# Peptides against a protein of PDB entry 3WG5: the designs that were tried, part 15

Target 1, 218 residues: chain A of PDB entry 3WG5
Amino acid sequence: LAKNIVYVAQIKGQITSYTYDQFDRYITIAEQDNAEAIIIELDTPGGRADAMMNIVQRIQQSKIPVIIYVYPPGASAASAGTYIALGSHLIAMAPGTSIGACRPILGYSQNGSIIEAPPKITNYFIAYIKSLAQESGRNATIAEEFITKDLSLTPEEALKYGVIEVVARDINELLKKSNGMKTKIPVNGRYVTLNFTNVEVRYLAPSFKDKLISYITD
Target 2, 218 residues: chain A of PDB entry 3WG5 as posed
Amino acid sequence: LAKNIVYVAQIKGQITSYTYDQFDRYITIAEQDNAEAIIIELDTPGGRADAMMNIVQRIQQSKIPVIIYVYPPGASAASAGTYIALGSHLIAMAPGTSIGACRPILGYSQNGSIIEAPPAITNYFIAYIKSLAQESGRNATIAEEFITKDLSLTPEEALKYGVIEVVARDINELLKKSNGMKTKIPVNGRYVTLNFTNVEVRYLAPSFKDKLISYITD

## One batch from the design tools (peptide; made by RFdiffusion4, then SolubleMPNN)

Design b1_p9_2_s2 (from b1_p9_2, 5 letters changed)
Fold by OpenDDE base, seed 5:
Structure b1_p9_2_s2 (fold): chain B 218 residues (1-218), chain C 218 residues (1-218), chain A 9 residues (1-9)
Amino acid sequence: as target 1 above (218 residues)
Amino acid sequence: as target 1 above (218 residues)
Amino acid sequence: GIYPIRLGS
């Protein structure tokens, strides 16, 4: 039987417009090859809201399931990463990772302290993050608290509270556990049941541009 | 005598495609009002290389002098911020800030360690950063070392080594010290002597979008 | 000017 292809790619660092390009490139490759899914190993402290929203939109427009995998241990889907995860078809986390801390900020002050966003902006993102959670059937109350309380969760907590779908140590365990799961949002207007029974894993390397961007931004 | 307008804007956080939009917006406003200059208060740990290059290009295409001001104390023009600064018409730093640490990286490993860029990428950025320094008459040797040695400098060191032009505690001191300085790169094909003798300072606020993006990315 | 909004902990 022909193996279903699963692409695995990595996105690390700040969420920026270049991160959008990375997501777009990775998803596009997987789409073109009619992959069963793409797994994005995500490790981000956050980033730009606009880039985040664009990424979420790109994920939602994907022709294939996009699985956000907070990986490796020590990684986080912090801030923008949480939004991206909540906008994805499936969220997996490795043990020792975190998700949350979604308070929108204007930036950092001269002393490195956070400059808080005005209430209007915060409220906008509360509504936005709740919508992402609701649309994906994930815990919208906790999603809100990611902002209002700057809440962060462990994988176990996130799973328990229905924020994420899988806790997995590695790609193999992720594939095993997610096999037979339905996507949390539609793919091409339909919820897809993931089939990872006969899978070929293809790793996507960052493009030269991706590597360059990652270097400059870090 | 009609006051020359100087715009002051702030850019904080990661350099992303949205940061480009911020630079573009700020510079555009200042251009439209025929400002004497725009001062961008910059505090960044770095970001995306492509966004950085776009920002540098946008600065170089400016119809008015763009002054990068690493501000406030505690801020840094790290990584991408250094490139941006080196691409600008004038660099100012506040005491207690830093510039440098320009090593391109692929991202962060699972344990939060840096994944180094391949030599080809590093060499590309060495050439690029040296070109920025050379074009602006700034210390290209140190610019290279920002990458090769991951060098970081204090304002005093950066001034001493000819990487920056001004150390200033605040906008008033910056205006005072930079008054009569020539831009380090051309504006509309000519090196401009800054005239801050009769200046009205106009502060540009982040747009709602800017605020949103900053919140999402942090 | 438009300031970027950062999302994060």
Scores: peptide ipSAE 0.070, ipTM 0.364, DockQ to the pose 0.265; fails the geometry check
Fold by OpenDDE base, seed 2:
Structure b1_p9_2_s2 (fold): chain B 218 residues (1-218), chain C 218 residues (1-218), chain A 9 residues (1-9)
Amino acid sequence: as target 1 above (218 residues)
Amino acid sequence: as target 1 above (218 residues)
Amino acid sequence: GIYPIRLGS
């Protein structure tokens, strides 16, 4: 019996291997309790591509729905954050947040300038982000433009263009609006209808290790 | 009944998110067939830290023993490759291979110079590599020196210092020497005694996707 | 070297 529990956890900062560990821990806890879903409140400027891809894989392997919620107002799902969102079961954004700017870079030069990725790398990520969009039934053209035009969208624009599913101000509005929606990707091989009727919301906190690593990586 | 099967797969090149997918695929196949072990023939100059950490996690979650074999002669388990090896159930090296040089870098400058990682990052990876060595009962002091001194070792040196378990020229010698050894880390919560008596060796090939990605990332 | 390909803005 799926408990009427929804977990909420925050992921903030750069996407790294440590962020993967956070995702894995949070999803694992929610899986163990047979939660209806986990909501990840996401605020990231981006990060490592490999960590991003691993996170996407972990989400796609989740035994429960993973909802990415770009939150709070002022937050962004930038770069790697957009990929993670597109790889998830449902995307929600709060008003005043943004999504996009997915152009791969090799890094920053000593002067702070962006070192552009070679075309082969850019093309790979174009194919990758398009695959995420296509597989989730989201706008693959806009997903491509997140790279090619380094496009960033508001929640309203993202909703309009079919990049995201929900605009919500808070967890309660998110639950209300997403109730009865089907996941955009399968959970254990099937598209799941979200049931947020009479659910208990449980917040997950970062572990001591998470805090320490976050402190070291920030 | 564990089939008397040992899988062998090659991982060559930079450690990336795609390398993670390769590890995951190979280990999954071997797990599905209840193999006695999988041997990964490893030749890498290193790569991404996040991918490396994810690979280590995947290995540590393996339902079967994962043996990292630095192979063929001339190959290296450099940087990320050393971490992966230290995170595995058993390390073997062929004569004429090397292991080490684990100093984290932020990247390469436009002029090709190494941009050094800040002390906080270096210290994190020192702690991380030492944890891998300690948990596997391998030489944590040398593991640290792989970073602090950017040390690289021969197979004989690595064996002598207790960094690796086996020096072997080929798969048959590896199987012979490692027969009866216990895994250096648990498999499903227990240390497993390797049984390579009357085993069938099966080679796993890269998928088409693996080939394509390898071509794009090289 | 650990090359972080950053997907950064």
Scores: peptide ipSAE 0.057, ipTM 0.366, DockQ to the pose 0.380; fails the geometry check
Fold by OpenDDE base, seed 3:
Structure b1_p9_2_s2 (fold): chain B 218 residues (1-218), chain C 218 residues (1-218), chain A 9 residues (1-9)
Amino acid sequence: as target 1 above (218 residues)
Amino acid sequence: as target 1 above (218 residues)
Amino acid sequence: GIYPIRLGS
């Protein structure tokens, strides 16, 4: 029987419109090949809220399941990365990674201090992140606290509190643990049961443009 | 004879993916009504390169002429704003506005100092901004100097050096001066001669979401 | 923080 394909791609660094282009490219390739799913290995300190929202929307419009995997150990889905994860069909984390710290900021002052966002902005993102959590059946209270308390969670805590679905050390363990799980959000209007039986893993490399942009943002 | 419609909308603040959404929404409305053109009143200190590139692409894909108007007096098309302007079908500036200062930065250090972009990034944006200038028949040398010298120009200088097409105090003067001008880039594969004879000006208001995002970024 | 690659100041 022809092996089902699962694509794996890496996205590292700040969440920008270039990151959107990466997500769009990777998901499009996986869609074109009718992959069983795509796994995005995510390592980000955060980035732009607008890029984040576009990425979330692109994930939600995907014709295939998009699995966010906070990887490798030491990686984080910080700030914008948490929103992206919460907007995905499944969240996994490797041991030694983190998720959270979603407090919006306006930027940095001349002295390098964080300029706090006005309450209206904070409240907007509270509503937004809670919406993502609620839509995906994840912990909306913790999602709010990612902002209000600038909370960061370990994989074990995130799993325990119902923020994520899987803790896995590598892709093989992730495929094993997530096999038979339903996506937390719909694919083409339906919750898909992941089938990672007899799958072929294919890695997607960053384009030259992706490499350049990552180089700029690092 | 039914008056041709020209839409006018305002975009203020940092260039982000939210700004992209604003451009997309405004242009889409104007396209749907087969407007003669849309005028975007732009006031920005800059923003994200990725959002900027998406905005430029959206403008270039517009079915109608998109006129960037640096307005009101005191406004700027700084950094990303200059790229957007150079990607548009026509650039206008009000007296007392500025354009330029396009040097890419990686961000701010902990002490608030600008982290300079590595040469590869700077060179990428030099090539990019020169491409925009060349495609639009504008001054590519000055476009490069917007980066290499972090140059800022007055409206009169920008007009003199062939960076912009119009200096106008208000929308009425802009329509008058730009009437009969050809777009500097194609619309649907053709350079359009603007016809602002017997036009109805319609203002588009920012959405609630646009207001909120602008509030966050100010 | 949402760190945009800022073009310009």
Scores: peptide ipSAE 0.026, ipTM 0.347, DockQ to the pose 0.358; fails the geometry check
Fold by OpenDDE base, seed 1:
Parts: structure tokens; sequence; C-alpha cells
Structure b1_p9_2_s2 (fold): chain B 218 residues (1-218), chain C 218 residues (1-218), chain A 9 residues (1-9)
């Protein structure tokens, strides 16, 4: 029987326009190969809201399921990363990771303190993050609290609260646990049941461009 | 006599695609009003290389002189900020600021250590930063060392070494000192002599979008 | 390094 192809790629660091390019490239490759899914191993402290929104849109426009996997242990899907996760077809987290802390800020002052965003901006992102949660059938109340309380959750809490779908130690366990699950948002207009039976896992490496941009931004 | 208009805007925080939008908006406004110049008060720890390169290009395409002013005291034009400065028509620094630390990195590891860029990437940016320095008649050797040695300089050192053109405590002193200076790169194909006689200073505030994106990325 | 903009984190 022909193997189901699952791509795995890593996105690490801050979410920027270059991160968008990485998502786009990775998803495009997996789309072209009609993969069963692509798993994005995500470790981000956050990043730009515009890049985040573009990434979410790109994921939502994917012709294949995009699984956000907060990995490895110690990693976080913080701030922008949480939005991206909530915009994806499936969220998984490794034990010892975190998700949340989504309060928008204008930046850091010279003394290292956060410059808070005006209420209008905060409210925009509250509405936005709630919409992502609602669209994906995830916990919209918690999504809001990721901003209003700057809440962060463990994988176990996130699972319990209905923010994420899977806690998995590694790719193999992720594939096993997510096998047979339906995507939390549609793929090409339909909810897809993931089929990870007889899977060929293909790892995608960052391109030279990916490495270059990451080097400049980090 | 009609006043020469000089715009002043602030760009603070990490350099991203949104920062490009800020530069573009600010420069465009000043261009439309045929301003004598725009001063960008810059305080950045760095950011994305792609955004940086776009900003440099946007500055180089400006119809008016773009002055990068590392301000206020305590601010830095670090990493991407240094490139932007070197790409501009004039660099000024306030006392107590810094410029440099341009080593490209792939990111930060989970333990907070820098992931170094491959030599090919580092060499690309060495060539790039040197070109910026050369084009602007600034110190290309020091520009290289901003990367190879991850060098940072005080305003006084930067001035001495021919990296920057002005040390100024505030806008008034900047205008006074830079009056009569020629731009370090052409404006519309010619080097322009700055005329800050009888100046009207106009401050540009960040747009709602600027505030929003800054909040999401910071 | 060139630092990317970070949302609220």
Amino acid sequence: as target 1 above (218 residues)
Amino acid sequence: as target 1 above (218 residues)
Amino acid sequence: GIYPIRLGS
C-alpha cells in the first residue's frame, strides 16, 4: 500500500515576515506532494502580529492539514505562537512546553518594561483570538484570557480546557494519538480525518534563505 | 520666507515588516510635503534582516533626506538598526547611545544561547554592510567589525571613526549641527546640502496600525 | 543579532 506522507518541519524563534515565508514554503511543499499532513514543530516566544495573521491565513488556506506541535520539551507557543496554533488544524504539545501569554504590547521601554497596547488594540486581538478559538471549536474563554490575564498553560491544562487536541512526547506518539482525529478547521472546505496508518515521515530542513533571515532577526 | 519643514518620527523596538511600514509611511508623508528632511528617532535592539533590507532600500529610494537619529540617551541602533543607519542619508546619535553589534545569528537556543549563522550567511552580511558603508562614504572596516567582532561603539567613537556624522543632545542641536551638511548618499540622484535655516519641525505620531503591530510584535 | 518583534511575550 502506498505510504501516507507526513512532513515535519521546525519553526523556531520570533514570528516575522520571514517566518511567514517558512510556513508558506513548508506548507507548499507538503501540498505539492499531497501529504496527509504537515507537522510544524513550533518554538516561539512570539513575534509580529502582522506576520502572525498572515501565517494564520496561510494555514487556513492550506490544501493539507497543518499540525502545530509545540516541541521539544521546554519550548513554547507564546503570544503570536498561540494565535498560530489556534489557527491551525490540530494543536499538539510536548510535555514540559507552554502555550499562551498573548497580551499585545507596543514594545519594551528602555528600562525593559512593557509598553502596553491601547485598549483598542487589545480589544482587536481579543476579538481575533476568540474568533480563532471559535472557528476551531477550541476554548474561546481561555483564548480571551491568554490576553486579558496574559495566561499561560501547560500541555495538560491546555488539553483539559479544550485549547489543544494532543499531548505527545515525540512525533511517533503524536502520529499515533492524532490518527483518526478530525481537523479542528476545514481543509479545502471539509473537516479531514487524519490517517497516519503506514506513514512515511519526511523532514524538511530550513532553506538557506530561512537560515539567513533567522540569523538576521534573531 | 517660507519655512523649511523637517519631520520627526520615532521608530522604537524590533525591526520587522511593520517597521518597514512605519518607515514607508513616515517618509511618504515627508515626501508629499516636500520636507527638507525627515528625522527618524531610532531605538532598536535589531530585528529581521529582510525587513532591514527593505527599510534600507526604502530610505535609499526616498525623495527627501532621511536622517537616522539614535535617540534618546540610552537608546541603541543595534544590529539591524546599524544597517539602517548606514543606509541613510545622515546618522546622528545622542550622547549615551550606541551603534553596532551586527553579528547575524540564526536565533536563540532554548537555553538562551545564540545560534550562530553559517559562514555563508555571515559573509553575505559582511559584504552587505560594507557596501552600505562604502556607498555612504562611511568606515567600511568598522562596519565589517560590527559583524566580525560584534563591535559596538559610543557616539563619540562612531563619529571619530567616520561611522556617523553628528553627535547631538536633542533635535535642536541636531538641526544646528547638520545644517549645511551634505547627505552621505544621493537624494534623487544628487547629494543634497541640508538647509535647516528657519525650520518648522513637525512631529509624526505612530498610526493606529503602527501601534497595533508594535503591540503584537513587542 | 537582528531581533524580531515579539507579540506581548
Scores: peptide ipSAE 0.052, ipTM 0.372, DockQ to the pose 0.302; fails the geometry check

Design b1_p9_2_s3 (from b1_p9_2, 5 letters changed)
Fold by OpenDDE base, seed 4:
Structure b1_p9_2_s3 (fold): chain B 218 residues (1-218), chain C 218 residues (1-218), chain A 9 residues (1-9)
Amino acid sequence: as target 1 above (218 residues)
Amino acid sequence: as target 1 above (218 residues)
Amino acid sequence: GIEPIRLGS
């Protein structure tokens, strides 16, 4: 039985294996408590592709809806963050945030210049991101352009183009606007209608380990 | 007498000699129990050509149908995984997955750049992948382009182009959609009509050795 | 700054 609970957690910084652990922990907690949904407040410049793919997989395996909320104003779902968003059950963005810029790279040279990914890899991620968009009924053309054109969008643009579902200034507005929406991808094979009437919002805090690793990597 | 049993096993990660051992073990178990089919949930970025070819051979020597299912969402049958899929009796993909990007490489340089394969090797694998496609009545032109253009496809594209047979969100949908389909290649010289009416699904777990190796290679 | 997706291995 789904409870009248919505979890909110924050994930900030580079996407790494530790970020995966955070997603896993947060979603697991929300699953265990049979929450209506979990909202992940996301602010990331990007990160590792492998971790990103694992996170997407974990989200899509979730027993409950996972809402990616690019928040607060000034935040981004950049690069890896865009993939994660596109892999989620619902995407929201706060005003003053951005999404996109998804070109894969092999890394950085000693002088800080980008080492470009070979076409094989670029094409792989184009297919991957398009698949995420198509699965969720989102704009696959724009998804591709996040890579091919290094495109970045404002919330209003992203909404207009059908990349995201909600523009919201805060959690309350997000809950209000998303109430009654169907998830863009299934939960356990079923599209879920979000019910945010009379919900309790529970905030999940980072663990000690989360804080420590964040401290080390920052 | 074929039993009302369908096995499901997962193979994830790099294609190696150990991956071959997994395929061999899983298929052997299913053969011994005279299963209607085995479904391999595949998620791989690629791997070794030798192991890949051995896996393809093992699949095509199977006494029962082997269904490759690119699963879960976010997974890939990339590079070696594409060959394995094309060598199988039926291919399914979950939404949000990808297939393709099959250009052979010799390896990676110290700086992470790709060492390109010489034309001789590339042409060999073009012929090989085309043969797999032709044998299975799948799109040999696209199969070639997986190499020549490093092409990657979404499930919908792959279905449209006749590379795969099924798009399915989960095992139940896969069984439903593939019920009554003929295998794309023979089993013991005969094309088998899949019968998934009233089937028992049995999940095969990784062995202790499988878990240990996965842990070490991750 | 915005960092592109880094490819591992």
Scores: peptide ipSAE 0.055, ipTM 0.341, DockQ to the pose 0.102
Fold by OpenDDE base, seed 3:
Structure b1_p9_2_s3 (fold): chain B 218 residues (1-218), chain C 218 residues (1-218), chain A 9 residues (1-9)
Amino acid sequence: as target 1 above (218 residues)
Amino acid sequence: as target 1 above (218 residues)
Amino acid sequence: GIEPIRLGS
């Protein structure tokens, strides 16, 4: 009986246009193989807003479910990472991870202080993050507070408040818990019920290009 | 007699994933209207490598010629901007502009000093920039020196050395001088002869989103 | 924060 394939890939570091390339490559591979889903193990302190928005759009255009998994313990989906998660078909977090801290900044001053974004920019991202939450049936109030209060949540809190769908220690537990769940956003115009009963897990490694990008961003 | 349309759009600031969105939007509009070409007025100090590579790819996938115009006087196509230019169908520069300075950096230290990229990364970008130059029939030796010597050129030098195709003071002069030129890379698999004899110039304004991106990158 | 990765400047 042909096992359904679930791909797992890792994306770590700052969110950049290179990160977009990673997402695009990984999702494309999974699409081509008609995978049941792809799980992206995400660990990011944040990054660029433009790259983030493109990544969100790429996820939403995916022909297969894209699951964001904040992993391993100690990892975070901070800032841009939170937006990406909220734009995905399912969010999971490992114990000991965090999500949030989404306040836009213009950068850092020479003294290392944060240069705050003007209100118009902040308000744009408030509207944007709320839209992602609302479209995915997640907590839009908390999404806003990720910006306004620079809030960060534990996995347990995020689950409790309806920001995420799963807390899982590893891929096996994630598959087990997410089996039978519906995607929080559509796949090809339809909400899909995840089927992880008889699956083969395949890990995708970073390409040489992906490794180079990591070097530039780190 | 239906005038051929030439679009003109401005992209200014750091090259980011938002910049990709700008390129994508502008080129898409021009494609949809079956424009003769789109001219992108570019002024950038550089930016992210990943965004740059995605932009180059988007240009190369364009259904219409994409002309990079370093404009206005005082503008530059620095660092990432040079790569983008070299990946385009035609490069023009206004008097008083510059191109080059393509050495990859990992970032800035807390003291503001440049953190140099490791040799492997530098060599990757040397190979990459040379490939862009070679594929477009431009000076690959100078392209390499944009990195190895951190070289910057004037429009006159860049033209002389075969890095760019046109020096023009304004859009009208650009259209005049580039009329009848063949694209330096293919459009839909064919080198296209530009026809600017009977054209209507249409300017595309930045979207609200584009303006927001500019705020974040500046 | 959203950090721009800079190549060259």
Scores: peptide ipSAE 0.025, ipTM 0.365, DockQ to the pose 0.316
Fold by OpenDDE base, seed 5:
Structure b1_p9_2_s3 (fold): chain B 218 residues (1-218), chain C 218 residues (1-218), chain A 9 residues (1-9)
Amino acid sequence: as target 1 above (218 residues)
Amino acid sequence: as target 1 above (218 residues)
Amino acid sequence: GIEPIRLGS
């Protein structure tokens, strides 16, 4: 029997245009092999809003389910990572991880202080994050509070509040728990029931290009 | 006998102004407690050149030794991370990590393609990275090749070529191997011999502020 | 290196 393939890849660090390229590459590989799903192990403190929006769009255009897995323990889907998670087909978190803290900022001053975003920008991202939550059937009130209260949640809290779908310690537990779940957003216009019975797990490594750091020299 | 204290902190993700704040905070805590050293577990794909330069400067101004430890397995000190490492008092890498890939870029295009830096910028960073290597007694030829050849090295290669000082699987092995080593750059104008006998290891957690993601809304 | 224009307040 043709084994269902599940790809696993890791994305770490800040969300940038490079991160978009990583998502695009990983998802494309999984699509080409008609994988059952791809699991993206995500550990990010956040990043660029534009890159985040593009990543969300890329996920939503995926021909296969994209699972965001906040992993390993100690990892976070902070800020942009939360948006990405909320835009994905399924969210999982490992114990000891976090999600939230989505307040938009203009940046940091030289003294490390946060430069606050103007109200118009904050309101834009409130609307955006709520939209992601609503479209995926996740808790839109909490999504808003990720911004307005700069809320951060544990996996247990996130599950309890209906922000995420799975708490799992490792890939095996994730596959076991998510088996039979429907995607929270459509794949090719249809909600897909995940089938992780008798799957082969294939790990993707970052490409050479994925290892490239973008230096912005102002 | 007053136990020597070694602080351990983690910095993950892209190098930004926030990363500078993390370095500054961690080092300051360790300085205030007159720690024997601080070990920064670094996992970065790179980041901003300006932030990187500020971080290097902050490390060089440290009152205590700052050890950059590329950790855990699978981590990298890519691009900006390499510069930071070369600017530090000691570099360690765990097996299965990488260092290098330091070619400066202007950014990524919408299609994920790299926008190359003009020759003037590339030459500037060649001079800069060579300076860091020379000042620390590390391999300046390889440092240049991190840019000109976009070279990436394994821990074994990096040690062999004289880029780094220690390969270690964990903090305990790092402390054991680096015990008695002199810092590769001065601390308060003097090269310090590390004394990791009978040390207490203290782990620093990211602050709430450290968990904040900077959103740049263009 | 992409100076991450951070989307995160």
Scores: peptide ipSAE 0.061, ipTM 0.380, DockQ to the pose 0.348; fails the geometry check
Fold by OpenDDE base, seed 1:
Structure b1_p9_2_s3 (fold): chain B 218 residues (1-218), chain C 218 residues (1-218), chain A 9 residues (1-9)
Amino acid sequence: as target 1 above (218 residues)
Amino acid sequence: as target 1 above (218 residues)
Amino acid sequence: GIEPIRLGS
């Protein structure tokens, strides 16, 4: 019996248009191979809201389940990363990772201080993040507080509060724990029950371009 | 009356030998001007253990208080950053930041999996981090758990557990809250009571070299 | 000497 394929790819750093391209490329590869799922190991401090929204849309349009895995220990799905996670089919976090801190900002001043977003923008993203949470059956109150209180959670807290679905130390544990779970949002209009029995894990590597750009955008 | 000077500088990214040079430069500038303190806004996912230990030593040798401020929201003092913080005279965190995840590793495989450190190395860093916590009057049990459980904490948790001293949204709040606090370790053999009344805040900028290197090491 | 060790990523 042909093994079900699960792709694993890493996305690290600032969320930008290049990150969108990475998501698109990785998901497309997995779609082409009719993978059971793709796991995207995410470590981001945040980034651009426009890129984030595009990434969320790309995930929502995926023909296969997209699992956001905050990994490795020390990583975070901060800010834009949280939105992306909340827009995905399953969220996993490794011990020692974090999620949250979603307050929109206009940017940073030269001195490193935050330039606050106007209330209308903040309210927009509150509505947006709550919608993502609600659509995925996750905790919309906490999602809002990721903005209004600049809240950050550990994996255990996030799991407890119904923000995420899995705490896993590695890919193997993730596959084991998520096996049989239903996606939190539909894939092609259907909630998919993940089947990670007899799986082949395939790792995707960043392109040379992706590697170069990371150095420029960091 | 001459205002007490407080320097603020940012250190972001991987902890490397270049990061050590940044710490050294910033602290040296502040020492030369007999600053009341330097606040280092830290955002790091971790890095090299050797560089970390050197940074800790440099902080411990400082002629002025070194305040590690995990900032901005979304930032972390992860892994090596936690050690650095625990070795400092005061730890502050902004809401929406994190601290912890201190498990030593040998590195990452090509597939992104962690290469585990041998027990002897893990035990070394357990002893080391506990020592830092104990010397600073911080929670050594939690410090150990940053390694043994790959624990990460929010600012509120870290404060509650006695890992950090201040939660502050910005520099102004940090100065206000930390005013009158004693350093958690001595400065030149003496515990210093911080005086942030009538202060002038001076921001230090990264050198051109520092900016370039960040792009190479990221 | 201690082997080169990384803390975090």
Scores: peptide ipSAE 0.030, ipTM 0.322, DockQ to the pose 0.197

